# Peptides against a protein of PDB entry 5JXT, part 236

Target 1, 319 residues: chain A of PDB entry 5JXT
Amino acid sequence: SLLPKKEINVYIGMSEMQVKWYQKILEKDIDAVNGAGGKRESKTRLLNIVMQLRKCCNHPYLFEGAEPGPPYTTDEHLIYNAGKMVVLDKLLKRIQKQGSRVLIFSQMSRLLDILEDYCVFRGYKYCRIDGSTAHEDRIAAIDEYNKPGSDKFIFLLTTRAGGLGINLTTADIVILYDSDWNPQADLQAMDRAHRIGQTKQVVVYRFVTDNAIEEKVLERAAQKLRLDQLVIQQGRAQVAAKAAANKDELLSMIQHGAEKVFQTKGAFGTMAEKGSQLDDDDIDAILQAGETRTKELNARYEKLGIDDLQKFTSESAYE

## One batch from the design tools (peptide; made by RFdiffusion4, then SolubleMPNN)

Design b2_p26_7_s4 (from b2_p26_7, 10 letters changed)
Fold by OpenDDE base, seed 2:
Structure b2_p26_7_s4 (fold): chain B 319 residues (1-319), chain A 26 residues (1-26)
Amino acid sequence: as target 1 above (319 residues)
Amino acid sequence: KPEKIYLPAPENPPPYPKLLYPKFPT
């Protein structure tokens, strides 16, 4: 029988470089961030800010001129300049030592480019599929990864490309490097490993930049997923959960953690204390903390009815 | 509350290249 997935949110801080870039993004559009535009603020402008903040949470090198150089050199700075990369680097060593194989999903093909450079730098053998990958090349990559005795450890995928019904049951670990606005897209990504033919316990690690935009993206996705589940269970007509965030929701999401980011000098949160020197105990503490917060997050939404979930703004989750 | 772990960057982080090895052209 297929074992249930174990899903945990991994709450990660920002590097000093991420904090500096996050501040610059907010400062560039400070009038919009402060709500000074009022009713006249463009939804497109707010969506652009959200997109830039999500890039920053993934990796600062997603911005032009953020990569230090010339000369451009692949080195440890690729890892320590992004909180998610530091956690990923430690987690992948453990996953490999356990004889597991891993799917890494992102919304951003340019992040997969960074992850390719990382894989080469660490000597990890990988496959890649994104939205631009030809159909034949997708089949070849899947077959290469799924081959008995395959030496490919990592499969890099865009979440969109993962939606194509691919079977990757030869992997037992799923890393969601970022979250989709549609929780069903992430579920579909997990279901690449969690299908008939899986023989191992599937574990899903969802990376979430803590006290930043991604925490609100996650909360909104969890709210929608719970609403969808309740609608199915109660047989209520699809209350078309307004798929797109409104302006006020986008503004609240942008403002979340902004003050703390502006006040922060250097790195954000506990990596201000430990630096890039995460040991094995630190990773265990992060994972345990993540498991606890994941249970707490789910328990908050499980208590809410359909009517509450429809009115629920991301602000009331913390009150 | 679980302690939120955040990373210090070194004062002078070494430069990271543009994708030296893009397997797929952007």
Scores: peptide ipSAE 0.006, ipTM 0.341, DockQ to the pose 0.042; fails the geometry check
Fold by OpenDDE base, seed 1:
Structure b2_p26_7_s4 (fold): chain B 319 residues (1-319), chain A 26 residues (1-26)
Amino acid sequence: as target 1 above (319 residues)
Amino acid sequence: KPEKIYLPAPENPPPYPKLLYPKFPT
């Protein structure tokens, strides 16, 4: 029988470089971040800020002129300049030692480019699929990954490309490098490994930048998922969760952790203590803390009714 | 080198999305 998947949110601090870029993103649109634009503030402007903050949480090299160079070199800086890469680098070593195979999902094809460079740098054999991948090439990549005795350790996918019903049950680990606004897209990604034909315990690691925009993206996704579940269970098709965040919701999400980011000198959260020098015990502590916070998050939303789940409970960034 | 099964990236991957935001002053 297929074992239930284990899902763990992995809460990760920003590197010093991420903090600096996150500050710069906020400072640039400080009037919008402070809500000074009032009714005149464009929803599109706020969505753009959210998008830039999410890029920063993923990797600072997603910004032009952020990568050190010229000369551009692939080196340890690719890892230590992003908190998620530091954790990923340790986690992949562990996964490989366990004889597991891993799917890595992101919404950003440009992050997959960084992950390709990382895979080459570490000597990890991989496959890749994104939204632009031709149908035939997708089949070839899937077949190459799934073949008996495949030497491909990692499959890099965009979350949306992974949604296309493909079977990747030859992997038992799923890493969601970022979270979709639509939790169903992430579930569909997980279901590539968590499907009939899987023989191992599927474990899903969801990377979340702590005290940043991604935490609010996760909360909103969890809220929506619970609402969708309750609507299905109650047969109330009419409770269309407002699919898109309003301006005030977006503003609250942008403001979340902003004060702490502005006050921070250097790295943030889990990256502040040991930076890139995380050991196996630090990873175990991060995973255990993540498992606890995941249970707490789920328990928070399980107690909420439909009416409460329709209210955006922004814990304001000022609490 | 392990053969990168490069699935064709879009021919013109959009440049790392320029911070549509004005250049940070150097």
Scores: peptide ipSAE 0.013, ipTM 0.305, DockQ to the pose 0.042; fails the geometry check
Fold by OpenDDE base, seed 3:
Structure b2_p26_7_s4 (fold): chain B 319 residues (1-319), chain A 26 residues (1-26)
Amino acid sequence: as target 1 above (319 residues)
Amino acid sequence: KPEKIYLPAPENPPPYPKLLYPKFPT
């Protein structure tokens, strides 16, 4: 029988380097961040800021001139300069010791490039599929990963490239390195491992940069998912939730945690205490805290009706 | 109304970080 999947949001701080780059992104567009552009501010400008902040939450090396060098090297700096990589590096060691296999999803193919370099550096055997992967190469990668006795530990995927119908039930762990704006895309990613033929408990770890743009992306995704569920249950097809965030929602998302990021010297959130020196107990504490906050987040939206879920509460840094 | 806290503007705002394609040398 297929066991229910366990979903855990893993709330992660930024490295010192991520904080510095997050500050630079905000500073460059400070007038837009402050809402000084008012009605004249373009939605496109705000979307671009959101996109850069999401890149920063994933890895600072997604920016030109961020990587230390020349000479450029694949070394421990690839890990300690991103909070998500620090947690990933510890979590993958645990997953491997447990005899599990893992799917890692991202929205960003360039983050998969960083994860490939990481896999090579750590000696992890992997497969990769993204939006550019040819159909034949996708089949070959899936077959290589799923074969009996496969030495491939990790499958790297872009969330949307994983395409309807792929079976990856030979993995039991799913890591969402980032979140899609559409919660259904993330569910479809989880359903690669959580399908008929799965013999293990599927566990999904969703990485979320705490007190930053990604927390608001997650909240909006959770709100949308609950709204979609209620619309289906009530037969009210007309409540197509506005698929795109409005200008005020985007501004609120950009402002969330921005003041705290500007006040922070060094690392941020969970990364400020131990940084790259997380032990197994620290990982367990992060996972337990994440499980609690995941339950609280779900419980917040489960109590809301359709009319309440249509109101985006802009909890900005100013509320 | 809570006073709009404006984030401090840097005197010299940095240029937009261009996207690196990290080719990490193996």
Scores: peptide ipSAE 0.032, ipTM 0.459, DockQ to the pose 0.013; fails the geometry check
Fold by OpenDDE base, seed 4:
Structure b2_p26_7_s4 (fold): chain B 319 residues (1-319), chain A 26 residues (1-26)
Amino acid sequence: as target 1 above (319 residues)
Amino acid sequence: KPEKIYLPAPENPPPYPKLLYPKFPT
């Protein structure tokens, strides 16, 4: 029988470089971040801020002129300048040592470009597919990854490209490097490894920048997923969950952790304590803390009814 | 069924700069 998947949110800090870029994004639009625009503030402007903050949480080199150079070289700077890369680099060593194989999903094809350069730099053999990959090349990459005795350790995928009915049951680890606004897209990505033909325990690691925009993206996705489940169970298909965040919800999400980021000099969260020098015990502590917070997050939404889940409680951040 | 309106995915950031070393042949 297929074992239930284990899902763990991995809460990660920001590097010093990410904090500096996160501050610059907020400062550039400070009037919008402070809600000073009132009724005149456009939803589009707030969405643009959210998009830039999510890029920053993934990797600062997603911004033009952020990467050190020219000359542009791959070195340890590719890793230590992004909190998620520091954790990924340690986690992949552990995953490889245990004889596992890994799918890495992102929303951002340009992040997969960075991850390719990382794979080359570390000597990890990989496959890649994204939204631009031709259908034939997708089949070839899947077959190359799934073949008996494949030397391909990593599969790099955009979440949407991975959603297309692919079987990747030769992997037992899934890393969601970022989250989709649609929790069903992430579930569909997990279901590429968690399917009939899987012989191992599937473990899903969801990377989340702690005390930042991504934590609120995750909370909103969890709320929506629970609401969708309850609507299906109650047969109330007419409860049009207003799935689009309003201006006040977007503003609250942008403001989450912003004060703490402005007060921070240097690295943030787990990156402030250990920087790039995470050991195996630090990774175990991060995973254990993440498992606890994941259970707490799920337990929060499991107790809520449909009427409560329709309210975006900004107040649940203060309890 | 009302289409579930999701927030748009982030725009594709600019291309990652070309590195001075060869990638793995796909």
Scores: peptide ipSAE 0.008, ipTM 0.309, DockQ to the pose 0.021

Design b2_p26_8_s1
Fold by OpenDDE base, seed 5:
Structure b2_p26_8_s1 (fold): chain B 319 residues (1-319), chain A 26 residues (1-26)
Amino acid sequence: as target 1 above (319 residues)
Amino acid sequence: SEREEQRRKSIEEAKEKKKKEEEEKK
C-alpha cells in the first residue's frame, strides 16, 4: 500500500542580502505599504509589491543588478545570499546520503535557472522541465530521470509544468521551494511522487521564509485547502473561492513582518547566527521547529468550520 | 545577457570536466 506522505513546512530566515532587498522593496512603495495611498492604491500596485517580496524570499538574484558582477561567478555567494539556498544545500546533502531522489518545485522558471547554476556548482546531476520546455524534451527528461539506475539526482520543475499528470515515483523527496496561491497546484506537484508505483515514504518539505509575506501566502493556501476539503466532505458545490486576495488582504500580507524587517540589521534567526555555516544539528532543529509549526498551523484550521473559513477568504469577486 | 553567457560557459566547463573524469576512470 502507498504510505501517507509526510509534509513539513520548513521555516527559513532571510539572509542579510534578502533583508536588505526586502527593505528596499518596502521603502520604494512605503506609502502603499502604510496604506497611505487610500482608496486610490490599485490592486495592481499591491500585487506587484507581493510579487517582488516573493521574489526576494526565493532569491535576491531574481532582481536586476542584485547578483555580484560582472564578472559573474557561480560560487558560494549563490547559496549564502538566500536562506532557502543555505537550507537546500544542507538538506540535499542529507537526502543524497540517504539514497533518496528529489523533485524541486518552484513557481518561478527564473529560480530554476539559479537552481541549475547551483546544481552545476555542486556537481548534482539533474533534469529540468518548465513551461517553455518542448513536449519531446519533457518526455526525454522524464524518461531519463525515471530510467532504472538513473544517475539524475534532482528534477527541477515549475509547479505548473510538474502538474501535467507525469509520473515521478522514482523520487521520494519533494521540495516545494515556494508555494502556489492555489494549494491544489502544490498537491498536484506532490502527487507526481506520491502515487501508485511509489515504494518509499514520500516526504514533502515546503520552504517558507519566516517573518515575511510567504507565511501569509502559506496561511491563505492552508485556509483555502481546508475550505476545499470541507466543501467536498459536505457535498456542497464548490463555491469556487476564486476570490483573489482583496486589497486589504494584500496590504495585510505585505505588512506582515515589515516592522521587524525594518528594524533588522543583518540576517534573520539561524541565518544571523550561522549563515552558510549551518550544520546537521541546525538543520535538525529547523526541521523539528517546522514540524511543530506545521502541526500548529493545521490544528488552527482543523477547528474552523466552513463559515469561519469563508469569512477569511476574500469577497467573492462575483458580487 | 552576460549572466546567461557565464551560465552557458559554466555548464560547458562542467561537462568537459565530467568527460575528462570519465576518461581518466577508463
Scores: peptide ipSAE 0.339, ipTM 0.821, DockQ to the pose 0.232
Fold by OpenDDE base, seed 1:
Structure b2_p26_8_s1 (fold): chain B 319 residues (1-319), chain A 26 residues (1-26)
Amino acid sequence: as target 1 above (319 residues)
Amino acid sequence: SEREEQRRKSIEEAKEKKKKEEEEKK
């Protein structure tokens, strides 16, 4: 029988470089961040800020002029300049030692380019599929990955490309490097490994930048998922969760952790204490803390009814 | 971009190395 998947949110501090770039993004649009634009602030401007902050949470090198060079070199700086890469680098070593194989999903094809650089640098054998991959090349990559005795350890996918009904049950670990705004897209990605034919316990690690916009993206996705489940259960098809965040919700998401980011002169949390020198105990502590916070997050939304979940889209502006 | 060209080159070199290692195992 297929074992239930284990899902763990992995809360990761920003690197020093991420903090600097996060500050720079907020400072560039400080009037919008402070709500000084009022009703005149365009939803498009707020969405752009959200997208830049999410890029920063993924990797600073997604911004022009952020990567050291020219000359451009693939080196340890690719890892230590992004908290998610530091954790990924340690986690992949553990996953490999366990004899597991891993799917890594991102919303950003440009992040997959950075992950390719990383795979080459570490000597990890990988496959890649994104939205631009030809149909024949997708089949070939899937077949190469799923081949008995395949030497391919990692499969790099955009979440959208992974949603195409492919079977990747030869992997037992799923890393969501970032989250989709639609929690169903992430579930569809997990279901590539968590499907009939899986023989192992599937573990899903969802990377979440701590004290940043990604926490609010995650909370919103969890609220939406619970609301969708309750609507289906109660037959109330009319309660289409307003799919698009309003301006106030976007502003609240942008403001989350912003003050602490401005006060921070270095990295956050374990990234400030250990940086790239995370050991196995530090990773265990991060995973245990993540498991606890994941249970707390789920328990918060399990107690809420449809009416409460609809109201929370308005009240999350004041905490 | 220069970065994309460097990436492409590194990926190609890694593929060529893999191909040689697979040929040496035969």
Scores: peptide ipSAE 0.340, ipTM 0.827, DockQ to the pose 0.210
Fold by OpenDDE base, seed 2:
Structure b2_p26_8_s1 (fold): chain B 319 residues (1-319), chain A 26 residues (1-26)
Amino acid sequence: as target 1 above (319 residues)
Amino acid sequence: SEREEQRRKSIEEAKEKKKKEEEEKK
């Protein structure tokens, strides 16, 4: 029988470089961040800020002029300049040592380019599929990954490209490097490994930048998922939960953690204390804290009815 | 691109350095 998947949110502090870039993004549009633009700020402007903040949470080298050089080098700076890369680097060593294989999903093809450079730098053998990958090349990559005795450890996928019904049950670990606005897209990605033919316990690690916009993206996705589940269970007509955040929700998501980011000198949390020198005990502590916060997040939404979840889409933006 | 070539060279140099450091520790 297929074992239930274990899902853990992994809360990760920003690196010093991420904090500096996050501050710059907020400062550039400070009037919009403070709500001073009122009705004049376009929803498009707020969506652009959200997109830049999410890029920053993934990796600062997604911005033009952020990568050191010329000369351009691939070294430890590719890892320590992004909190998610520091945790990923330690977690992948553990995953490999235990004889597991891993799917890594992102919304951003340009982040997969950074992850390719990382894989080559660390000597990890990988496959890649994104939105631009030809159909024949997708089949070839899947077959190369799934073949008996495959030396491919990592599969890099965009979440949308992974949604195409492919079977990757030869992997037992899923890393969501970022989250989709639609929790169903992430579930569809997880279901590439968590499917008939899986023989291992599937573990899903969802990376979430702590004290940043990604916490609010996660909360909104969790709320939507719970609402969708309750609607199905109660047989109520799909209240078409307006899939897109309103302007006030976007503004609140942008404001979340902004004050603390402005006050911070250096890195956040475990990244400030340990930086790239995380040991196995530090990773265990991060995973245990993540498991606790994941249970707390789920318990918050499990107590809410449909009417509460519908109201909370308006009010949880302000908490 | 020049950037991709520089990155590739840097990766090779880093791998060679790591290999030497692992050989010196044996």
Scores: peptide ipSAE 0.087, ipTM 0.666, DockQ to the pose 0.330
Fold by OpenDDE base, seed 3:
Structure b2_p26_8_s1 (fold): chain B 319 residues (1-319), chain A 26 residues (1-26)
Amino acid sequence: as target 1 above (319 residues)
Amino acid sequence: SEREEQRRKSIEEAKEKKKKEEEEKK
């Protein structure tokens, strides 16, 4: 029988470089961040800020002029300049030692380019599929990954490209490096490994930058998923879940953790204490804290009815 | 891009260096 998947949100502090870039993004649009734009603030401007903050949470080298060089080098700086890369690097080493195989999903093809450079740097054999990959090359990559005795450890995918009904049950670990605004896209991605034919316990690690916009992206996705489940169970007409965040919700998301980011000199949390020198105990502590916060997040939304889930903007979760 | 090419070259050089250091320890 297929075992239930285990899902863990992994909350990760920003590196010093991420904090500096996050501050710069907020400072550039400080009037919008402070709500001083009022009725004149465009939804498009707020969406652009959200997109830049999400890029920062993924990797600072997604910005022009952020990467050291020329000459451009691939070295340990590719890892220690992004909190998610530091945790990924340690986690992949454990996963490999356990004889597991891993799918890594992102919304950003440019992040997959950084992950390719990382895989090459660490000597991990990988496959890649994104939105631009030709149909024949997708088939070839899937077959190469799924073949008996495949030496491919990692499969890099964009979340949307992974949605194409493919079977990847030869992997048992799923890493969501970032989250989709649509929780169904992430479910469709993880269900590439969690399907009939899987023989192992599937574990899903969802990376979330702590004290940043990604916590609010996750909360909104969890709220929407619970609402969709309740609507299906109760046979109620899909009250059109307001699919797009309004201006006030976007502003609240941008403001989340901003004060603490401005006050921070250096990195956040375990990244400030250990940086790239995370040991096995530090990773266990991060995973345990993540499992606890995941249970708390789920328990918060499980108690809410349809009417509550429709009214709950990001503000009411802190009152 | 020039950036991607330089990164790939740097990775290859780092791998060759690591391989030599592992061979010298034997």
Scores: peptide ipSAE 0.257, ipTM 0.759, DockQ to the pose 0.338

